# Peptides against a protein of PDB entry 2YKT, part 78

Target 1, 231 residues: chain A of PDB entry 2YKT
Amino acid sequence: SRSEEMHRLTENVYKTIMEQFNPSLRNFIAMGKNYEKALAGVTYAAKGYFDALVKMGELASESQGSKELGDVLFQMAEVHRQIQNQLEEMLKSFHNELLTQLEQKVELDSRYLSAALKKYQTEQRSKGDALDKCQAELKKLRKKSQGSKNPQKYSDKELQYIDAISNKQGELENYVSDGYKTALTEERRRFCFLVEKQCAVAKNSAAYHSKGKELLAQKLPLWQQACADPS

## One batch from the design tools (peptide; made by RFdiffusion4, then SolubleMPNN)

Design b2_p8_8_s1 (from b2_p8_8, 3 letters changed)
Fold by OpenDDE base, seed 5:
Structure b2_p8_8_s1 (fold): chain B 231 residues (1-231), chain A 8 residues (1-8)
Amino acid sequence: as target 1 above (231 residues)
Amino acid sequence: PENPWPEP
């Protein structure tokens, strides 16, 4: 029946969230933590590299013929420091606003979804059973009427059962339909949250990249000219 | 239990 098909679709949505989405989200969080760790590693490694660059700048500053190039090397290191500070802020946001929040939600979701699905199933079954019972009673009544010498005695009661069946069928169909819409909404909520949080990450990433681009665009022409300038 | 996910 249409209601049975819609019921199966509803259950499949919940099943997909529980068995596909949530495990995949857990994996996504894990991959995010790996990515965070790698970026933190880049930050640390970069510090060592640019500290070494500062040392080269110190040597240039101590030289008789290359003193001005020392300042250039220091500026290069300083620009990197500013870029790195922006990256660190991005990483903090990535951790606190994305990973932590997703982890908290996915951990709670199993209990919520199980309860929601169970509630739906219980009510769906209750309505279905009530319908089946009414249909069975009508069938019994019809059998009794066929064996009776006065079938008209049962006509009013038959009409009452027919009306009751129609009403219960409609209620069941509406309930299952609403259940399906609710399930789809639950799925959409999860994806929407992911998209929104990923948008926040993207904004923070854009800020990091823009800061770097701006600083380098300002300084790079000066650095490129440094060796050509007469002392 | 409360829905851990906000309204879309």
Scores: peptide ipSAE 0.424, ipTM 0.920, DockQ to the pose 0.890
Fold by OpenDDE base, seed 3:
Parts: sequence; structure tokens; C-alpha cells
Structure b2_p8_8_s1 (fold): chain B 231 residues (1-231), chain A 8 residues (1-8)
Amino acid sequence: as target 1 above (231 residues)
Amino acid sequence: PENPWPEP
């Protein structure tokens, strides 16, 4: 029936959230943490590299013929430091505003969804059972009427059951339809939150890249000229 | 239980 199909669809939405979305989100969070760790590792390794570059700059500064190149090497290391600071800020936001929040939500969601689905199922079954009961009573009444010498005495009661069945059928259909809309809204809510948080990540990432580009664009021409014009 | 996800 229409109501049965809609009921199946409704349950499938909840099932999809519970069995597909939430586990996938947990994996997403895990991959995010792994990515964060890797970037932290890059930052640490980069520090060692640029500290060594500073040492080369010190040696140049101590030389008689390459003093100006010492300043260039120091500037290169400083620009890197500024870029890394921006990265660290981005990572902090990535952790605190995305990963932590998603982790908290997904952890709570199993309990919530189970309760929501159970509530829906209970009410759906209640309405369905009430409908079935009325239909069964009408059938019994009709059998009794057919065996009676005065079937007319049951006519009013028959009409009453017919009306009740019609009303209960309508109520069931409406309830299930609303349930489906609600379930779809629940699904959309979760995806919307993810999209919004990813937008924030994207903005932070864009800022990081922009800052790096600006700093390098400003300095690189100077660095490129340093060897051609010894002082 | 409360819905852990905000309204979109």
C-alpha cells in the first residue's frame, strides 16, 4: 500500500543515517586527525630545515665576500616562519572547530536516532493496528448481518465503521508522510552542518595560501637579484 | 534525547 511503501522509505532514511552516514563521518574524523598529525609532522621537520638554513646565513654573514647573502638567507627563513605560523593557526581551527565538534555530535547521534526511530515506529504501528482492528470489526459485522433475518439493524453500525476506517487510513497516511519528511530533514541537517564546517576550513586554508603567496611574491625578486649584484 | 545537530 501507499502507507506501507512510505513507511519503508522512512525507515530506510533513518537506517542510512545510522549505518552509512555516522560510520562514514567517524572515518572522516579519523582521516582528519591523521591529516592533522601529518601536517604537524611537516611543521616540525620544516623547522629543522630552516634552522639549518639560518646557520648557513650566519656563515655567510661571517664571510668577507658574501655578507649580503647572509641577510637573504635569514629573510628566507623568516618568511617560512611566518607561513608556518599561519599553518599552525589553520590547524588549530581545523582541530577545535571541525574535528572536535563533529566527534561530539556523531558520538551522541546513535542514541538520538534510535529513540527517534523507535518513537516513529511505535506510533506508526499503533495507528496501523487501530486501522486493522476497525477493518476486522467491520468484517465480523458484515458476516453477522448476512446471517441475520434483519440485516437492516446493522446498517448504521456498518456506516460508522466505514467512516472510522476512512479516517484512520487518512491519519496513517499523513503520519507516515510527515515522518518521511522529518527523516529527510534529519539527513539534510547533518550534511548541511558538514558543508558549513568545510566552508570554514576552506576559508582558513585560502587565507593561509594567500598570506604565503603575498610574502613570497614580495621577497622573491629581491632574493633572485642578490647573486647578480654583489656589494 | 536532544538532537545533537543544529538546524541548517
Scores: peptide ipSAE 0.424, ipTM 0.920, DockQ to the pose 0.923
Fold by OpenDDE base, seed 1:
Structure b2_p8_8_s1 (fold): chain B 231 residues (1-231), chain A 8 residues (1-8)
Amino acid sequence: as target 1 above (231 residues)
Amino acid sequence: PENPWPEP
């Protein structure tokens, strides 16, 4: 029936969220944590490299003919330090605003969805059982009427069951329809939250890239000219 | 239980 088909669709939406979306989101969070760790590793490794560059700048400053190049090397290291600081701020936001929030939500969601689905199923079954009961009583009444010498005495009761069946069928169809819309809304809100949080991450990432581009664009022409200028 | 996800 139409109501049965829509009921199956509703249950399938909840099933898809529980069995596909939530496990995939847990994996996404795990991959995000791995990515965060790798980027933190890059920051640490970069510190060692640019600390070594500072040492080269110190040697240039101690030289007789390359003193001004020492300042250039120090500036290169300092600009990189500022870029790395911006990356660290982006990573903090990535952790606190995306990963932690998603982890908290996905942990709670199994219990919520199970309860929501169970509530829907219980009410759907209750309405379905009430409809089936009325249909069964109508069938019994019709059998009794067919075997009776006075079938007209059952006519009013038959009309009452027909009306009850019509009303209960309509109520069931409306309930299942609303249930399906609710389930689709539940699915959509999860994807919307993910999209919105990814937008925040993208904005923070853009700020990091813009800062790096700005700092390097300002200094690079100066650094490129340093070797051409006499001491 | 409370819905952990906000309204879209």
Scores: peptide ipSAE 0.420, ipTM 0.921, DockQ to the pose 0.891
Fold by OpenDDE base, seed 4:
Structure b2_p8_8_s1 (fold): chain B 231 residues (1-231), chain A 8 residues (1-8)
Amino acid sequence: as target 1 above (231 residues)
Amino acid sequence: PENPWPEP
């Protein structure tokens, strides 16, 4: 029946969220944590490299013939420091605004979805059972009427059951239809949240890249000329 | 339980 098919579709949506979306989201969070860790690793390694560059700048500053190149090397390290600060801000946002929030939500979602699905199933079954009961009673009534010497005795009751069946069928169909819409909305809500949070990440990432580009664009021409300038 | 996801 139409109601049965739509019921199946509704359950499948919940099943898909529970069995596909949520596990995939957990994996996504795990991969995000790995990515964060790798970026933190880059940050640490970069610090060591640019600290060593500063040391080279110190040596240049102590030299008689390369003193001005010391300043260049220090500027290079300073620009890196500024870029790194921006990266750290981005990472904090990535952690706090995306990973933590997703982790909290996905952890709670299993309980929520189970309860929501159970509620739907219970009510759907209740309505279905009530319909089936009315249909069964109508069938019994018709059998009695066919065996009776006075079938007209049952006519009013038959009409009452027919009306009851029609009403219950309509109620069931409406309930299942609404249930399906609700389930689809639940699914969409989750994807929308993910998209919105990824947009925030993208914005923060863009800010990081922009800052780096600006700083390097400003200084790079000066650094490129340093060796050509007569000390 | 409350829905952990915000309304769209």
Scores: peptide ipSAE 0.426, ipTM 0.921, DockQ to the pose 0.891

Design b2_p8_8_s2 (from b2_p8_8, 3 letters changed)
Fold by OpenDDE base, seed 1:
Structure b2_p8_8_s2 (fold): chain B 231 residues (1-231), chain A 8 residues (1-8)
Amino acid sequence: as target 1 above (231 residues)
Amino acid sequence: PPNPWPEP
């Protein structure tokens, strides 16, 4: 029936969230933690590299013919420090605003969805059983009417069951339809949250890239001229 | 239990 088909669709939405979305989201969070760790590793490795660059700048500053190049090397290291600070801020946001929040939500969601699905199934079954009972009683009444010498005595009661079946069928169809819309809304809610949090990550990433581009664009022309204009 | 996800 139409109601049975819609019921199957509704259950399939909940099943897809529980068995596909939530496990995939847990994997996404795990991959995010791995990515965060790798970026933290890059930041640490970069610190060592630019600390070594500072040492080269110190040697230039101590030289007789390359003193001004020492300042250039120090500036290069300082600009990189500022870029790395921006990256660290982005990583903190990535952790606190995305990963932690997703982890908390996905962990709670199994219990919520199980309860929501169970509530829907219980009410759907209750309405279905009530409909089936009315249909069975109508069938029983019709059998009695066919075996009776006066079938007309059952006509009013037959009409009452027909009306009751029609009403219960309509109520069941409406309930299942609303259930399906609710399930789709639950699915959309989860994807929307993910998209919104990824937008926040993208904004933070853009800020990191913008800051780096700005700082390097400002200083690079000066650094490129340093060797051409000896003091 | 409460819905862990906000309304879209």
Scores: peptide ipSAE 0.390, ipTM 0.915, DockQ to the pose 0.885
Fold by OpenDDE base, seed 3:
Structure b2_p8_8_s2 (fold): chain B 231 residues (1-231), chain A 8 residues (1-8)
Amino acid sequence: as target 1 above (231 residues)
Amino acid sequence: PPNPWPEP
């Protein structure tokens, strides 16, 4: 029936969220934590490299013929420090605004979805059973009327059961339809939240890339000409 | 339990 098909579709939405979406989201969070750790590792390794560059700048500053190149090497290290600070701010936002929030929500979601699905199933079954009972009583009444010497005695009751069946059928169809819309809304809420939080990550990432581009664009021409200048 | 996900 139409109501049975819509009921199956509703249950399948909840099943897809519980068995496909939530496990995939947990994996996404794990991959995000791995990515964060790798970027933190890059930041740490870069610090060692540019600290060593500062040491080369100190040696240039102590030389008689390369003093001005010492300042260039120090500026290169300072620009790196500023870019690194921007990356650390981006990573903090990535952790606090995306990963932590998703982890909290996905952990709570199993209990919520189980309760929501159980509530829907209980009420759907209750309405279905009430309809089946009314249909069975009408069938019994029709059998009694067919075997009776006075079938007109049952005519008013037959009309009452027909009306009750029509009302219960309509109520069941509406309930299942609303249940399906609710399930689709639950799925959409999860995807919308993910998209919105990923947009925030993208904005922070853009700020990091912009800061690096601006700093390097300002200084690189000066650094490129430094060896052509007299000592 | 409350819905852990906000309304869109």
Scores: peptide ipSAE 0.391, ipTM 0.913, DockQ to the pose 0.896
Fold by OpenDDE base, seed 5:
Structure b2_p8_8_s2 (fold): chain B 231 residues (1-231), chain A 8 residues (1-8)
Amino acid sequence: as target 1 above (231 residues)
Amino acid sequence: PPNPWPEP
């Protein structure tokens, strides 16, 4: 029946969330933690490199013929420091606003979805059983009427069962339809949350890249002329 | 239990 098919579709949505989405989200969080760790590693390694660059700048500053190049090397290291500060803020946000929140939600979701699905199934079955019972009683009544010398005695009761069946069928169909819409909404809210959090990550990433671009665009022309214009 | 996910 249409209600049975829609019921199967509803259960399949919940099944997809529990068996596909949630495990995939757990993997996504794990990959995010790996990515965070790698970026933190880059941050640390970059510090060592630019600290070494500062040392080269110190040597230039101590020279008689290359003093101004010392300032250039220091500026290069300072720009890196400012860019790195933006990266650290991005990573902090990535951890606290994305990974932690997703982790908390996915851990709670198994219990929530199980309860939601069980509630739906229980009520769907209850309505289905009530319909089946009414249909069975109508069938019994019709059999009794066929064996009776006065079939008209049962006509009013037959109409009452027909009306009851129609109403219960409609209620079941509506309930299953609403259940399907609810299930799809549950799926959508999870993807929407992911998209929204990724938008926040993208904004933070854009800020990091913008800061770096601005600083480098300002300084790079000066650095490029440093060797051509000895003071 | 409460829904851990916000409204879309």
Scores: peptide ipSAE 0.381, ipTM 0.910, DockQ to the pose 0.880
Fold by OpenDDE base, seed 2:
Structure b2_p8_8_s2 (fold): chain B 231 residues (1-231), chain A 8 residues (1-8)
Amino acid sequence: as target 1 above (231 residues)
Amino acid sequence: PPNPWPEP
C-alpha cells in the first residue's frame, strides 16, 4: 500500500543516517584530526627551518660585506612567524569549531535517532493495528449480516466501521507522510550543520592564505633586490 | 533525548 511504501522510505532515511551518515562523519572527524596533526607537524618543522635561517642572518649581520643581507634574512623569518601565527589561529578554529563540535554531535546522535525512530515506529504500528482491527471487525460484521435473517440490523454499524476505517486510513497516511518529511529534515539538518561549520573554517583558512599572500607580496620585491646593492 | 543537531 501507499502507506506501507512511505513507511519503508521513512525507516530507510533513519537507517541511512545511522548506518551511512554517522559512521562516515566519524571517519571524517578522524581524517580531520589526522590532517590537523599533519599541519601541526608542518608548523613544528617550519619553526626549525626558520630558526636556522635566523642563525644565518646573524652570521650575515656579523660579516663586513653581507651585513644588510642579515636584515633580509631576519625579515624573511619574521614574515614566516606572522604567517605561522595565522596558521595557528586557523588550526584552533579547525579543531574547536569543526572537529570538536561534530564529534560531540555524532556521539549523541545514536541515542537520539534510535529514540526518534522507535517513537515513529511505535505510533505507526499503533495506527496500523487500529486500522487492521477495524477492518477485521467490519469483515466479521459483514459475515454476521450475511448469515442473518435481518441484515438491516447491522447496517448502521457497518457504516460506522466504514467511516472509521476511512478516517484511520487517512490518519495513518498523514502520519507516515509527516514522518517521512521529518526524517528528511533530520538528514538535511546534519548536512547543513556540516556545511555551515566548513564555511566557518573556510573563512579562517582564507584569512590565513590572505595574510601570507599580503606579507610576502609586500616584502618579496625587496628581498629579491637585496643582492644588487652590496654594502 | 534532545536533537543534537540544530535546525536547518
Scores: peptide ipSAE 0.393, ipTM 0.914, DockQ to the pose 0.878

Design b2_p8_8_s3 (from b2_p8_8 with A2E Y5W)
Fold by OpenDDE base, seed 5:
Structure b2_p8_8_s3 (fold): chain B 231 residues (1-231), chain A 8 residues (1-8)
Amino acid sequence: as target 1 above (231 residues)
Amino acid sequence: PENPWPAP
């Protein structure tokens, strides 16, 4: 029936969230943690490299013929420091605003979804059983009427069952329809949350890249001329 | 239990 098909679709939505979405989201969080760790590693390794560059700048500053190049090397290291500060802020946001929040939600979701699905199934079955019972009683009444010498005796009762069946059928269809809409909304809210949080991360990442580009664009022409202009 | 996900 139409209601049975829609019921199956509703259950499949919940099943897809529990068996596909949530496990995939857990994997996404795990991959995010790995990515965070790698970026933190880059930051640490870069610090060592640019600290060594500062040492080269110190040596230049101590020289008689290359003193001004010491300042250039220091500026290069300082620009890197500022870029890394922006990266660290991005990573904090990535951890606190995306990974932590997703982890908390996905951990709680199994219990919530199980309860929501069970509630839906219980009520759907209750309405279905009540409909089936009413249909069975009508069938029983019709059988009695066919064997009776006075079928008219059962006419009013037959009409009452027909009306009751119609009402119960309508209620079941409406309930299942609403259930399906609710299930689709549950799926959508999860994807929407992921998209929104990923947008926040993207904005923070863009800010990091923009700051780096701006700082380098301002200084690079000066650095490129340093060897040609020893004065 | 409460829905851990906000409304869309």
Scores: peptide ipSAE 0.429, ipTM 0.924, DockQ to the pose 0.884
Fold by OpenDDE base, seed 3:
Formats: C-alpha cells, structure tokens, sequence
Structure b2_p8_8_s3 (fold): chain B 231 residues (1-231), chain A 8 residues (1-8)
C-alpha cells in the first residue's frame, strides 16, 4: 500500500543516517584530526628550518663582504614566521569550530535518532493496529448480517465502521507522510551543518593562502636582486 | 532528548 511504502522509505532514511552518515562523519572527524596533527608537525619542522636560516643570516651579518645578505635571510625567516602564525590560527579555528562541534553532535546523535525512530514506529504501529481492528470488526459484522433474518439491524453500525476505517486510513497516511518529511529534514540538518562549517574552514584557508601570497609578492623581488647589487 | 543538530 501507499502507506506501507512510505513507512519503508521513512525507516530507510533513519537507517541511512544511523548506518551511513554517522559512521562516515566519525571517520571524517578522525581524518580531520590526522590532518591537524600533520599540519602541526609541519609548523614545528618549519620552525627548526627557519631558525637555522636565521643562523646563516647571523653569519652573513658578521662577514666583511656579505653583510646586506644577512638582512635578506632574516627577512625570509620573518616572512615565514608570519605565514606559520597564520596557519596556527587557522588550525585553532579548525579544531575548535569544526572538529570539536562535529564530535559533540555525532556522539549525541545515536541516542536522539534511536528515540525519534522508536517514537515514530510506536505511533505508526498503533495507528495501523487500530485500523486493522476496525477492518476486522467490520468483516465480523458483515458476516453476522448475512446470516441474520434482519440484515437491516446492522446497517447503521456498518456505516459507522466504514467511516471509522476511512478516517483511520487517512490519519495513518498523513502521519506516515509527515514522518517521511521529518526524516528528510533530519538528514538535511546534518548535511547543512557540515557544509556551513566547511565553508568556515575554506574561508580561513583562503586567508592563510592570501597572507602568504601577499607577503612573498612584496619581498621576493627585493630578495632576487640582493646578489646582483654587492655593497 | 534534544536534537543535537540545529535547524537548517
């Protein structure tokens, strides 16, 4: 029946969220944590490299013929420091605004969805059982009427059952239809939240890349000319 | 239980 098919679809939506979306989201969070860790590692390794570059700059500054190149090397290290600081800020936002929030939500979601699904199933079954009972009673009444010498005695009751069946059928169909819409909305809530949070990540990433581009574009021409103009 | 996800 239409109501049975819609009921199946509704349950499948909840099943998809619980068995596909939530596990995939947990994996996404785990991969995000790995990515964060790797980037933190890059930042740490970069610090060592550019600290060593500063040391080379110090040596140049102490030299008789390469003093100006010391300043160039210091500038290179400083620009990199600023880029790394921007990366660290992005990572903090990535952790606090995306990963932590997703983790909290996905952890709570299993209990919520289970309760929501059970509530829907209980009410759906209740309405279905009430309909079935009414249909069974009508069938019994009709059998009694066929065996009776006075069938007209049962006509009013038969009409009452027919009306009750029609009403209960309509209520069941509406309930299941609303249930399906609700389930789809639940799924959409989760994807929308993910998209919105990922947009924030993208903005922060863009800011990081922009800062690096600007700083390097400003300084690189100067650095490229440093060796051609000996002091 | 409360829905952990905000309304879209």
Amino acid sequence: as target 1 above (231 residues)
Amino acid sequence: PENPWPAP
Scores: peptide ipSAE 0.429, ipTM 0.923, DockQ to the pose 0.886
Fold by OpenDDE base, seed 4:
Structure b2_p8_8_s3 (fold): chain B 231 residues (1-231), chain A 8 residues (1-8)
Amino acid sequence: as target 1 above (231 residues)
Amino acid sequence: PENPWPAP
């Protein structure tokens, strides 16, 4: 029946969220944590490299003929420090605004979805059973009427069952239809949240890249000229 | 339980 088909579709949406979306989201979070760790590793490795660059700048500053190049090397390291600070801010946001929030939600979602699905199933079954009962009683009544010498005795009761069946069928269809819309909304909520959080990540990433570009664009021409004019 | 996900 139409209601049975829609019921199956509704249950399938909940199952898809529980069995596909949530596990995939947990994996996404895990991959995010790995990515965060790798970026932190890059940060640490970069610090070592630019600390070594500072040491080269110190040596230049101690030289008789390359003192001004020491300042250039120090500036290069300082620009890196500023870029790194921006990266750290981005990573902090990535952790706090994306990973932590998703982790909290996905852990709570199992309980919520189980309860929501159970509630829907219970009510759907209740309405379905009530409909089936009325249909069965009508069938029994019709059998009695066919065997009776006075079928008119059952006419009013037959009409009552017909009306009850019609009403219960309509209620069931409406309930299942609303249930399906609700389930689709639940699915959409989850994807929308993910999209919104990824937008935040994108904004933070853009800020990091912009800051780096600006700082390097400002200084790079000066650094490129440093060897041409020994002063 | 409360829905962990906000309304879109």
Scores: peptide ipSAE 0.431, ipTM 0.923, DockQ to the pose 0.888
Fold by OpenDDE base, seed 1:
Order: structure tokens, then C-alpha cells, then sequence
Structure b2_p8_8_s3 (fold): chain B 231 residues (1-231), chain A 8 residues (1-8)
């Protein structure tokens, strides 16, 4: 029936969220944590490299013929430090505004969805059972009427059951339809939240890349000329 | 239980 099909669709939405979306989101969070760890590793390794560059700058500053190049090397290291600070800010946001929030929500969602589905199923079954009961009673009444010498005795009661069945059928269909819309909304809100949080990550990433580009564009011409213009 | 996800 139409109501049965719609009921199946509704349950399938909830099942898809619980069995596909939530596990996939947990994996996404795990992959995000791995990515964060790798970026932290890059940050640490970069610090060591540019600290070593500073040491080379110190040696240049102590030299007789390359003193001015010491300043260049120091500037290179300083620009990197500024870029790295921007990366750290991005990582902090990535952790706090994306990973932590998603983790909190996905951990709570199993309980919520189970309760929501159960509530829907209970009410759907209640309405369905009430409909089935009325249909069964009508069938019994019709059997009695067919075997009776006075079938008109049952006519008013038959009409009453027909009306009740019609009303209950309509109520069931409306309830299941609304249930389906609700389930789709539940699915959509989860994806929307993910998209919104990813947009925040993208903005932070853009800021990081922009800062790096600006700093390097400002200084690189100066650094490139340093060897061509000896003091 | 409360819905952990905000409305769209």
C-alpha cells in the first residue's frame, strides 16, 4: 500500500543515517585527527629547519664579506615564523570548530536517532493496528450480514466502520508522510552542519595561504637582489 | 533526548 511504502522509505532514511552517515562521519573525524597530527608534525619539522637557517645567518653576520646576507637569512626565517603562526591558528580552529564539535554530536546521535525512530514506529504501529482492527470488524460484520435473513439490521454499523476506516487511513497516510519529511529534514541538517563547518575551515585555510603569499611577495624581490648588490 | 544537530 501507499502508506506501507512511505513507511518503508521513512525507516530507510533513519537506517541510512544510523548505519551509513554516522559511521562515515566517525571515520571522517578520525581522518581529520590524522591530518591534524601530520600538519603538527610539519610545523615541528619546519621549526627545526628554519632555526638552522638562523644559525647560518649568524655565521654570515660574523663573516667579513657576507654580513649583509646575514640579515637576509634572518628575514627569511622571520617570514617563515609568521606564516607558521598563521598555520597554527588555522589548526586550532580546525580542531576546536570542526573536529571537537562533530565528535560531540556524532557520539550523541545514536541515542537520539534510536529514540526518534522508536517514537515514530510506535505511533505508526498504533495507527496501523487501529486501522486493521476496524477493517477486521467490517469484514466480520459483512459475513454476518450475508448470512442473515435481515441484512438491513447491519447497514448502519457497516457505514460506521467504512467511515472509521476512511478516517484512520487518512490519518495514517498523513502521519507517515509527515514522518518521512521529518526524517529527510534530520538527514539534511546533518549534512548542512558538515558543510557549514567545512566552510569555516576553508576560510581559515584561505587566510593562511593569503598571509603567506603576501609576506613572500613583499620580501622575495629584496632577497633575490641581495647577492647581486654586494656592499 | 535532545537533537544534537541544529536546524538547517
Amino acid sequence: as target 1 above (231 residues)
Amino acid sequence: PENPWPAP
Scores: peptide ipSAE 0.427, ipTM 0.922, DockQ to the pose 0.890

Design b2_p8_8_s4 (from b2_p8_8, 3 letters changed)
Fold by OpenDDE base, seed 5:
Parts: structure tokens; sequence; C-alpha cells
Structure b2_p8_8_s4 (fold): chain B 231 residues (1-231), chain A 8 residues (1-8)
């Protein structure tokens, strides 16, 4: 029946969230943690590299013929420090605004979805059983009427059951339809939350890239000319 | 239990 098909679709939405979406989200969080760790590692390794560059700048500053190049090397290291500071701010947001929040919610969601599905199933079954009971009683009444010498005695009661069945069918169909819409809304909420949090991370990432581009664009022309202008 | 995810 139409109601049975829609009921199956409703259950499948909940199952898809529980069995596909939530496990995939946990994996996404795990991959995010790996990515965060790698970026933190890059930051640490870069510090060592640019500290070594500062040492080269110190040597240039102590030289007789390359003193001005020491300042250039120091500026290169300082610009990198500022870029890395911006990266650290991005990573904090990535951790706190995306990973932590998703992790907390995905762990709670199994219990919520199980309860929501169970509530829907219980009410759907209750309405279905009530409909089946009325249909069965109507069949019994019709059988009694066919065996009776006075069928007219049962006519009013037959009409009452027909009306009750019609009302219960409509109620069941509406309930299942609303249940399906609710399930789809629950699925959409989860994707929307992911998109919104990823947008916040993307904004912070854009700020990091913009700051780096601006700092380098300002200084790079000066650095490129440093060797052409000996003291 | 409370819904962990907000309204879209």
Amino acid sequence: as target 1 above (231 residues)
Amino acid sequence: PENPFPEP
C-alpha cells in the first residue's frame, strides 16, 4: 500500500543517517584530526627552518660586504612568523568550531535517532493495528449479517465501521507522510550543520591565505632588489 | 533525548 511504502522510506532515512552518515562523519572527524596534526607539524618544522635562516642573517650582519643582506634575511623570517601566527589561529578555529562540536554531536546522535525512530515505529504500528482491528470487526459483522434473517439490523453498525475505517486510514496516511517529512528534515539538519561549520573554517582559512599574500606582496619586491643594490 | 542538531 501507499502508506506501507512511505513507512519503509521513512525507516530507511533513519537507517541511512545511523548506518551511513554518522559513521562517515566520525571518519571525517578522524581525518580532520590527522590534517590538524600534520599542519601543526608543518608549523614546527618551519620554525626550525626560519630560525636557521635568522642565523644566516646574523652572519651577514657581521660581514663587511653583506651587512644589508642580514636585514633582508631577518625580514623574511619575521614575515614567516606572522604568517604562521595566522595559521595557528586558523587551526584553533578548526579544532574548536568544527572538530570538537561535530565529535560531541555525533556521539549523542545515536541515542536521539534510536529514540526518534522507535517513537515513530510505535505510533505507526498503533495506528495500523487499530485500523486492522476495525477492518476485522467489519468483516465479522458482514458475515453475521449474511447469516441473519434480518440483515437490516446490522446496517447502522456497518456504516459506523466504514466511517471509522476511512478516518483511521486517513489518519495513518497523514501520520506516515508527516513522519517521512520529519525524517528528511532530520537528515538535512545534519548536512546543514556540517556545511555551516565548514563555512566558518573556510572563512578563517581565507583570512590566513589573504594575510600571507599581503605580507609577501609588500616585501618581496624589496628583497628581490637587495642584491642589485650593494652598499 | 534532545536533538543534537539544530533546525536548518
Scores: peptide ipSAE 0.393, ipTM 0.916, DockQ to the pose 0.850
Fold by OpenDDE base, seed 4:
Structure b2_p8_8_s4 (fold): chain B 231 residues (1-231), chain A 8 residues (1-8)
Amino acid sequence: as target 1 above (231 residues)
Amino acid sequence: PENPFPEP
């Protein structure tokens, strides 16, 4: 029946969220944590590299013929420090605004969706059972009427069951239809949340890249000229 | 339980 098909579709949406989306989201979070760790590793490794660059700048500053190149090397390290600070801010945002929130929500969502599905199933079954009961009673009544010498005795009751069946069928169809819409809305909410959080990540990433580009664009011409100027 | 995901 139409109601049975719609019921199956509704259950499948909940099952898809619980069995496909949520596990995939957990994996996404895990991959995000790995990515965060790798970026933190880059930060640490970069610090060592630019600290070593500072040391080279110190040596240049101590030289008789390369003092001005010491300042250039220090500027290179300083620009890196500023870029790195921006990266750290981005990473904090990535952790707090994306990973932590998703982790909390996905953990809670299993319980929520299970309860929501159970509630829907319980009510759907209740309505279905009530319909089946009315249909069964009508069938029994018709059998009694066919065996009776006075079938007219059952006519009013037959009409009552027919009306009850019609009403219960309509209620069931409406309930299942609304249930399906609700389930689709639940699915969409989850994807929308992910998209919104990724937009925040993208915004923060753009800020990081922009800052780096600006700083390097400002200084690079000066650094390129440094060796052309005789001390 | 409360829905962990907000309305869009």
Scores: peptide ipSAE 0.395, ipTM 0.916, DockQ to the pose 0.868
Fold by OpenDDE base, seed 3:
Structure b2_p8_8_s4 (fold): chain B 231 residues (1-231), chain A 8 residues (1-8)
Amino acid sequence: as target 1 above (231 residues)
Amino acid sequence: PENPFPEP
């Protein structure tokens, strides 16, 4: 029946969220944590590299013929330090605003969705059982009427059951239809939340890249000229 | 229980 099919669709939406979306989201969070750790590792390794570059700059500054190149090397290290600072700020935001929030929500969501699905199922079954009962009573009444010498005695009751069945059928169909819409809305909420959080990440990433581009674009021409213009 | 995911 239409109501039965819609009921199956509704349950499938909830199952898809619980069995596909939420586990995938947990994996996404795990991959995010790995990515964060790797980037933190890059930052740490970069510090060592550019500290070594500073040491080369110090040596140049102590030389007789390459003093000006010392300043260039120091500037290179400083620009990179600023870029890395921006990366660290992005990572803090990534952790606190994306990963932590998603982790908290996904942990709670299993219980919420289970309760929501059970509530829907209980009410759907209740309405279905009430409909079935009315249909069964009508059938019993019709059997009694057929065996009776006065079938007209049961006519009013028969009409009442027919009306009740029609009403209960409509209520069941409406309830299941609304349930399906609700389930789809729940699914959409979760994807929308993910999209919104990823937009925030994208904005932070854009800011990081923009800052790096700006700093390097400003200094790189100067650095490129340093060897061509001896003091 | 409260819905963990807000309205979009």
Scores: peptide ipSAE 0.397, ipTM 0.917, DockQ to the pose 0.927; fails the geometry check
Fold by OpenDDE base, seed 1:
Structure b2_p8_8_s4 (fold): chain B 231 residues (1-231), chain A 8 residues (1-8)
Amino acid sequence: as target 1 above (231 residues)
Amino acid sequence: PENPFPEP
């Protein structure tokens, strides 16, 4: 029946969220944590490299003929510092605005979805059972009426059951339909939340890349000229 | 339990 099909669809949505989406989201979070760790490692390694570059700049500044190149090397290290600061801000956002929030929510979601599905199933079954009971009673009544010498005795009751069945059928169909819409909304909420949080991370990432591009574009021509015009 | 995911 239409209601049975819609019921199966509704249950399948909840099942898909619990068995596919949530595990995939947990994996996404895990991969994000790995990515964060790797970026932190890059940041640390880069610091060592540019600290060593500063040391080279110090030596140039102490030289008799390469003092101006010391300033260039210091500027290179400073630009790196500024870029790294932007990266750290991006990582903070990545952790706090995406990973932590998703982790908290996905952990709670199993209990919520189980309860939501159970509530739906309980009410759906209740309505279905009530409908079945009315249908069975009508059938019983009709059988009794057919064997009776006075079938008119049961006519009013038959009409009452027919009306009740019609109403209960409509209520069941509406409930299951609403249940399906609700389930789809639950699924959409989860994807939307992911998209929204990823957008926030993307903005911070864009700022990081833009800052790096801007700083390097500004300074690189100056650095390239430094060796062409010794002073 | 409360829905952990808000309305979009």
Scores: peptide ipSAE 0.394, ipTM 0.916, DockQ to the pose 0.932

